# Peptides against a protein of PDB entry 3JWR, part 173

Target 1, 323 residues: chain A of PDB entry 3JWR
Amino acid sequence: TRELQSLAAAVVPSAQTLKITDFSFSDFELSDLETALCTIRMFTDLNLVQNFQMKHEVLCRWILSVKKNYRKNVAYHNWRHAFNTAQCMFAALKAGKIQNKLTDLEILALLIAALSHDLDHRGVNNSYIQRSEHPLAQLYCHSIMEHHHFDQCLMILNSPGNQILSGLSIEEYKTTLKIIKQAILATDLALYIKRRGEFFELIRKNQFNLEDPHQKELFLAMLMTACDLSAITKPWPIQQRIAELVATEFFDQGDRERKELNIEPTDLMNREKKNKIPSMQVGFIDAICLQLYEALTHVSEDCFPLLDGCRKNRQKWQALAEQ
Target 2, 298 residues: chain A of PDB entry 3JWR as posed
Amino acid sequence: TRELQSLAAAVVPSAQTLKITDFSFSDFELSDLETALCTIRMFTDLNLVQNFQMKHEVLCRWILSVKKNYRKNVAYHNWRHAFNTAQCMFAALKAGKIQNKLTDLEILALLIAALSHDLDHRGVNNSYIQRSEHPLAQLYCHSIMEHHHFDQCLMILNSPGNQILSGLSIEEYKTTLKIIKQAILATDLALYIKRRGEFFELIRKNQFNLEDPHQKELFLAMLMTACDLSAITKPWPIQQRIAELVATEFWEQGDQVGFIDFVCTQLYEALTHVSEDCFPLLDGCRKNRQKWQALAEQ

## One batch from the design tools (peptide; made by RFdiffusion4, then SolubleMPNN)

Design b2_p13_3_s4 (from b2_p13_3, 7 letters changed)
Fold by OpenDDE base, seed 4:
Structure b2_p13_3_s4 (fold): chain B 323 residues (1-323), chain A 13 residues (1-13)
Amino acid sequence: as target 1 above (323 residues)
Amino acid sequence: LDEIREELEKFLS
């Protein structure tokens, strides 16, 4: 395609030029081509291209394929969300110095997972999928969408000309796919809520050890969630804009819940409760986000900007809630 | 290797 030709021929700017190492990064001003260039840079600077012998054209095609498999009519869970998740992962790995704590396969898997974790997202949560009796709900009992995202990820990875993992041994391939699956599934917030207590307790007791395979898996899951939720850490103007996208998508679901399921949506998804957004954001930060970024910062102090951003945004939302 | 990968992908899916 012309898009592939353009991407493959383009000079990839440095990470510094692209500012993709910054936790404060915003994609708002970036074209789709520029987001793809950023993604190439992430793979390159993480040494993934070199270490796993990725062909440039194959990587370009894969990126474009991933991007293509996000829906444009979904307000939040689209390519830009996936891209921002991956960028946060990149920043956490580089600026946050988590790269030094992980294997190359884990890094490879996390980056692929971050980009792929919401593939073909439909702008509705698992609860809606279940209640609507969607065909996907017949395939999976829980984490329905996350399983679907992983299936889409596999489909793309196995598509002709998209096989960015072709340079891996069979054992490396198995390991990578396992980690990708675990990472994508970990983005189910229900699973995060279920597992986070173990992680926080390990941190609290100073018993956290990345050399333990179980704890490593747990950390990768927490890191994925931290990147997935990273919009809450962004500078306030960026945070507000993303929060509006989230609200739009949630309200769209709520409208569909009323129309299609004949149910009253929760406050979070109720357009009529728009005035509760600030207080709900404070609640979300307190219940879900703060402890995660605190724990992540404990693992790597260089991740502090995420925690600091989250705290600052809590203050901003609280101020709005008091009006 | 490709055949093994395909089988593995089916198993993991």
Scores: peptide ipSAE 0.022, ipTM 0.553, DockQ to the pose 0.021
Fold by OpenDDE base, seed 5:
Structure b2_p13_3_s4 (fold): chain B 323 residues (1-323), chain A 13 residues (1-13)
Amino acid sequence: as target 1 above (323 residues)
Amino acid sequence: LDEIREELEKFLS
């Protein structure tokens, strides 16, 4: 395709030029081509292209395939969300110095997972899919969409000309796919809530050890969630804009719930309760976000900008809630 | 916080 030719022939700017190492990064000003270039740079600077012998054209095709399999009519859970999740992962690995704590296979898996974790998202949550009796709800009982996202990820990875993992041994390939699956499934917030207590307790007791395979798996799950939720850490103008996208998608779901399911949406999904957004955001930060970024900062102090951003945005939302 | 957590489990996941 013309798009592939353009991407494959383009000079990839440095991570410094692209600012993809910054926790304050915004994609708002970037074209789709520039987001793809950023993605190539992430793979390159993490040594994934070299270590796993990725062909440049194959990587380009894969990135474009991933991007193509996000829906354009979804307000928040689109390519830009996946891209921002991956960028936060890259920043956490580089600027946050998490790279030094992980294997190359784990890094490879996390980056692929971050880019793929919401593939073919429909702008509705698992609860809606279940209540609407969608065919996907018959296949999976829990983490319905996350299973679907992984299936889409696997489909793309196995598609002709998209096989970025062809340089891996059979064992490396199996390991990578296992980690990708676990990482994508970990983005189900219900699973995060279920598992986070173990992680926080290990940190609190100073018993956290990445050499333990179970704790490693737990950490990768927490890191995925931290990157997935990283919009809450962004500078206030960026945070506010993303919150509007999230609200738009949630209100669209609430409207569908009312029309299709004949139910009154919850406050979070209710367009008529837009005035509650600031207080709900404070609640979300307190209930979900703060402890996660505190714990992550304990693993690596260089991740502090995520925690600091979250705290600053809490103050901003609280000020709006008091208005 | 528990109510918010339950709501988030149902509606954000």
Scores: peptide ipSAE 0.034, ipTM 0.757, DockQ to the pose 0.164
Fold by OpenDDE base, seed 1:
Structure b2_p13_3_s4 (fold): chain B 323 residues (1-323), chain A 13 residues (1-13)
Amino acid sequence: as target 1 above (323 residues)
Amino acid sequence: LDEIREELEKFLS
């Protein structure tokens, strides 16, 4: 395709030029091509291209395939969300200095998972899928969409010309796929809520040990969530804009719930409750986000910008809630 | 907080 030719022939700018190591990164000014170039840079600078002998054309095709399998008519859960999740992962690995705590396979899996974690998202949550009696709800009882996202990820990875993992041994391949699956499934916030207590307790007791395989898996799950939710950490203008995208998608779901399912949407998805957004954001930060970024900062102090950003945005949302 | 968590779990998952 013309797009593949353009991407494959393009000079990939440095991570410094692209600012993809910054926790304050924004993609708003970037073209689709530039997001793909950023993605190539992430793979390259994490040594994944070299260590796993990825062919440049195959990587380019894979990136474009992943991007193509996000829906354009979804306000938030689109390629840009996946890209920003991956960028936060990259920043956490590099600027946050988590790279040295993980294996190359774990890093590979996390980056693939971040880019793939919302593949073919329909702009509706698992609750809607279940209540609408969607065929996917018959296949999976829990984490319905996350299982679908993984299935899409696997399909792309196995597609001709997209096999970026072809340089791996059988054992490395199996390990990588296992971690990818676990990481994508970990983006189900229900699973985060279920598991986070163990992580926080390990941190609180100073018993956290990345050499323990179970704790490693737990950390990877928490790191995925931290990157997935990282919009809450961004500079206020970026945070506010992303919150508008989220609200748009949620309100679209709420409108569909009224029309298609004949149900009253929750306040979060109710267009008539826009005035509650600031208070809901404060609640979200307090209930979900703060402890996660605090714990992550305890694992690596260089991740403090995420915590600081979250705290600053809490203050901003609180000020709006008081108006 | 638990109520908010449960609510958020249903919506953000």
Scores: peptide ipSAE 0.033, ipTM 0.758, DockQ to the pose 0.167
Fold by OpenDDE base, seed 2:
Structure b2_p13_3_s4 (fold): chain B 323 residues (1-323), chain A 13 residues (1-13)
Amino acid sequence: as target 1 above (323 residues)
Amino acid sequence: LDEIREELEKFLS
């Protein structure tokens, strides 16, 4: 209640002051309150507050509810990750000029999805959830956590005083929820790997058309992944620090795999193989990231800073791998 | 890249 009152009464600085249009943005120096203020600014500057008649207090409550439903004991998949994903989405929409290619409902859905896409993340991947025979693994066979994240998102959106979508028509509401669900599910990297080939081929053949509903859905999925992975594009000092958070979470999972499942963790999650992180990062960039940011840059050249950042970090990781 | 891709598919998802 006090936090809500403080947030709702606070003056929201401009996007320029907050630097939330910058692809190089860092949240490290920001308080939780400041991250919430940034989030309000994102909704406002995307015209979502005005177009969908959001009440300021309801938006503030919703943001705080989303933040509260991320775990504090998870090293990487926490509120700060979700916030940075949303900030990258905002930057891609504004500075990357993708806003002009999307409907207001799509933009609304993407921003909500970005903030919500990892709700109640437990610091373990779908493989661990499945192998541990967690109750969630009985509900869903694929994209277990992403389904859970969407369920959490829906719960919050429907909670009293958090209904930021109350200004929408029934049809707009249905459409928005559909896109949110698709966007959150798209953050499963397994799905990304399966679908990205179609996207890259459309780009390569110069056949990409956002007026096609299927291609639009595909693009939104790719854009979500690009924002979700955007830590890899950040200036090197930021990249290093985030990579340490990721490694910490992965090593924590590996430790649990040893203790709870009596298995040897993979190198990625093995604390004893920390020296392999640079080479693994290079592999990750080459296998997952580069082509995505290249393709995104073909859709909008103003997204080039993401690609450039990814390339620069690849060089830095490669240099460390050679030592 | 295919081997890395398969490994990443298993562990990053």
Scores: peptide ipSAE 0.032, ipTM 0.751, DockQ to the pose 0.160

Design b2_p13_4_s1 (from b2_p13_4, 8 letters changed)
Fold by OpenDDE base, seed 4:
Structure b2_p13_4_s1 (fold): chain B 323 residues (1-323), chain A 13 residues (1-13)
Amino acid sequence: as target 1 above (323 residues)
Amino acid sequence: SVEDLLREMFIEE
């Protein structure tokens, strides 16, 4: 395609030029092509292209395929969200120095997972999918959408001309896919809530050890969540704009819940409760985000900007809630 | 095979 030709022929700017190592990164000003270029740079600078012998054209095609399989009519859970998740992962790995704590396969898996974790998202949560009796709800009992995202990820990875993992050994391939699956599934916030206590306790007791396979898996899950939620850490103007996108999507679901399911939506998804957004954001930060970024910062102090950003945004939301 | 791997990954759930 013309798009592929353009991408494959383009000079990929440095990570410094693209500012993709910055935790404060924003994609708002970037074209789709530029987001793809950023993605190439992430793979390159993480040594994934070299270490796993990725062909440039194949990588380009894969990126474009992933982007294509996000829906444009979804306000938040679209390519830009996936891209921002991956960028946060990249920043955490590089600027946050987590790269040194992980294997190349884990890094490969995390980056693929970050980009793929919401593939074909439909702008509704698992609860809606279940209540609407969607066909996907018949295939999976829990984490319905996350399983679907993983399925989409596999489909793309196995598509002709998109096989960025072709340079891996059989064992490496198996390991990578396992980690990708676990990472994508970990983005189900319900699973985060279920598992985070173990992680926090390990940190609190100074017993956290990445050499333990179980703890490694747990950490990767927490890291995925931290990147998935990273919008909450962004500079306030960026945070506000993203929060509006999230609210739009949630309200769209709420509207559908009223119309299609004849139920009153929760405050989070109720357009009529827009005035509660600031207080809900404070609650979300307190209940979900702060402890996670605190724990992540304990693992790597260089991830502090995420925690700091989260704290700053809490203050901003609190101020709005008091108006 | 890839197919076997995928099957194993989903059966364990």
Scores: peptide ipSAE 0.018, ipTM 0.649, DockQ to the pose 0.025
Fold by OpenDDE base, seed 1:
Structure b2_p13_4_s1 (fold): chain B 323 residues (1-323), chain A 13 residues (1-13)
Amino acid sequence: as target 1 above (323 residues)
Amino acid sequence: SVEDLLREMFIEE
């Protein structure tokens, strides 16, 4: 394709030029091509291209395939969300110094998972899929969309000309796919809520050990969630704009729930309750976000900017809630 | 609470 030719021939700027190591990163000013270039830089600077002998053209094709399999008519859960999740992962690995705590296979899996974790997202949550009796709800009982996202990820990875994992041994391939699956499934917030207590308790008791395979898996899940929710940590103007995108998608779902399912949407999905967004954001930060970024900062102090950003945005939302 | 709402949306529904 013309797009592939353009991407493959382009000079990839440095991570410094692209600012992709910054926790304060914004993609608002970037073209689709530039987001793809950023993605190439992430793979390169994490030594994934070299260590796993990725062909440049294959990597380019894979990135474009992943991007193509996000829907453009979805307000928030689109390519830009996946890209920002991956960028936060990259920043956490580099600036947050988590790279030194993980294997190359784990890093590879996390980056692929971050980019792929919402593939073919339809702008509705698992509850809607279940209540609408969608065919996907017949295939999976729990984490319906996350299973679908993984299936899409696997499909792309196995597509001709997109096989970025072809340089791996059979054992490395199996390990990588296992981690990818676990990481994508971990983005189901229900699973986060279920598992976070174990992680926080390990941190609280100073018993957290990444050399333990179970704790490693748990950490990777928490790290994925931290990156997936990282919009809450961004500088206020960026946070506010992303919150508007999220609200738009949620309100669209609420409108569909009312029209198609004849149900009254929850406050979060109810367009008529737009005035509750600030208070809901405060509640979301307190209930879901703060403790996660605190725990992550305990694992690596260099991740503090995520926690600091979350705290600052809590203050901003609280101020709006008091108006 | 928001947590309760999230639990309902993601776990209990």
Scores: peptide ipSAE 0.032, ipTM 0.741, DockQ to the pose 0.593
Fold by OpenDDE base, seed 2:
Structure b2_p13_4_s1 (fold): chain B 323 residues (1-323), chain A 13 residues (1-13)
Amino acid sequence: as target 1 above (323 residues)
Amino acid sequence: SVEDLLREMFIEE
């Protein structure tokens, strides 16, 4: 395609120029092409292209395929969300120095997972899918969408001309796919809530050890969540804008819940309760976000900007809630 | 609690 040709032929700017190492990064000003260029730079600077002998054209095609398989009519869970998740992963790995704690295969898997973790998202949560008795709900009982996302990821990875993993040995390939699956499934916040206590306790007790395979898996899950939720850490103008996108998608679900399921939506999904957004954001930060970024910062102090951003945004939302 | 609300939203019953 013309798009592929343009991308493959383009000069890829440095990470410094693209500012993709910054935790404060915003994609608002970027074209789709520029987001793809950023993605190439992430793979390159993480040494994934070199270490796993990726062909440039194949990588470009894969990126475009991933982007294409996000829906444009979904307000938040679209390509830009996936891209920002991956950018946060990149920043955490580089600026946050998490790269030094992980294997190349783990890094490869995480980046692929970050970009792929919401593929073909439909703008509704698992609860809606289940309650609507969607065909996907017949295949999976838990983490319905995350299983679907992984299935989509696998489909793309195995598609002709998109096989960015072709340079891997069979063992590396299997390992990578395992980690990708685990990472995508970990983005189910239900699983995060279930597992985070173990992570926090390990940190609190100073027993956290990445050399332990179980703890490594746990950490990768927590890191994925931290990147997935990273919008909450962004500078206030960016955070506020993203919060509007999230609200839009949630309200769209609420509208569908009324129309299709004949139920009253929860406050979070209720367009009529927009005035509760600030207080709900404070609650979300307190209940979900703060402890995670605190724990992540304990693993690597260079991840502090995520925690700091989260704290600052809590203050901003609290101020709005008091008006 | 907010956590309970979030659990209801994200945890499949």
Scores: peptide ipSAE 0.030, ipTM 0.730, DockQ to the pose 0.660
Fold by OpenDDE base, seed 5:
Structure b2_p13_4_s1 (fold): chain B 323 residues (1-323), chain A 13 residues (1-13)
Amino acid sequence: as target 1 above (323 residues)
Amino acid sequence: SVEDLLREMFIEE
């Protein structure tokens, strides 16, 4: 395609030029091509292209395929969300110095997972899928969409000309896919809530050890969530804009809940209760985000900008809630 | 509660 030709022929700017190492990164001003270039740089600077012998054209095609399999009519859970998740992962690995704590296969898996974790998202949550009796709800009981996202990821990875993992041994390939699956499934916030207590307790007791395979898996899950939720850490103007996108998608779901399911949406999904957004954001930060970024900062102090951003945004939301 | 809201949004029950 013309798009592939353009991407494959383009000079990829440095990570410094693209600012993709910054925790304060914003994609708002970037074209789709530029987001793809950023993605190439992430793979390159993480040594994934070299270590796993990725062909440039194949990587380009894969990136474009992933982007294509996000829906444009979804306000928040689209390519830009996936891209921002991956960028946060890259920043956490580089600026946050987590790269040195992980294997190359784990890094490869996390980056692929971050980009793929919401593939073919439909702008509704698992609860809606269940209540609407969607066919996907018949296939999966829990983490319905996350299973679907992984299936889409696998489909793309196995598509002709998109096989970025062809340079891996069979064992490396299997390991990578396992980690990808676990990472994508970990983005189900329900699973995060279920598992986070173990992680926080290990940190609190100073017993956290990445050499333990179980704790490694747990950490990768927490890291995925931290990147997935990283919008809450962004500079306030960026945070506000992203919060608007999230609210738009939630309100769209609420509207569908009224029309299709004949139910009154919850406050979060209720367009008429937009005035509660600030207080709900404070609650979300307190209940979900703060402890996660605190724990992550304990693992690597260089991740402090995420925690600091989250704290600052809490103050901003609280101020709005008091008006 | 915030917990109830989160459950409705993200948890299947």
Scores: peptide ipSAE 0.033, ipTM 0.740, DockQ to the pose 0.721; fails the geometry check

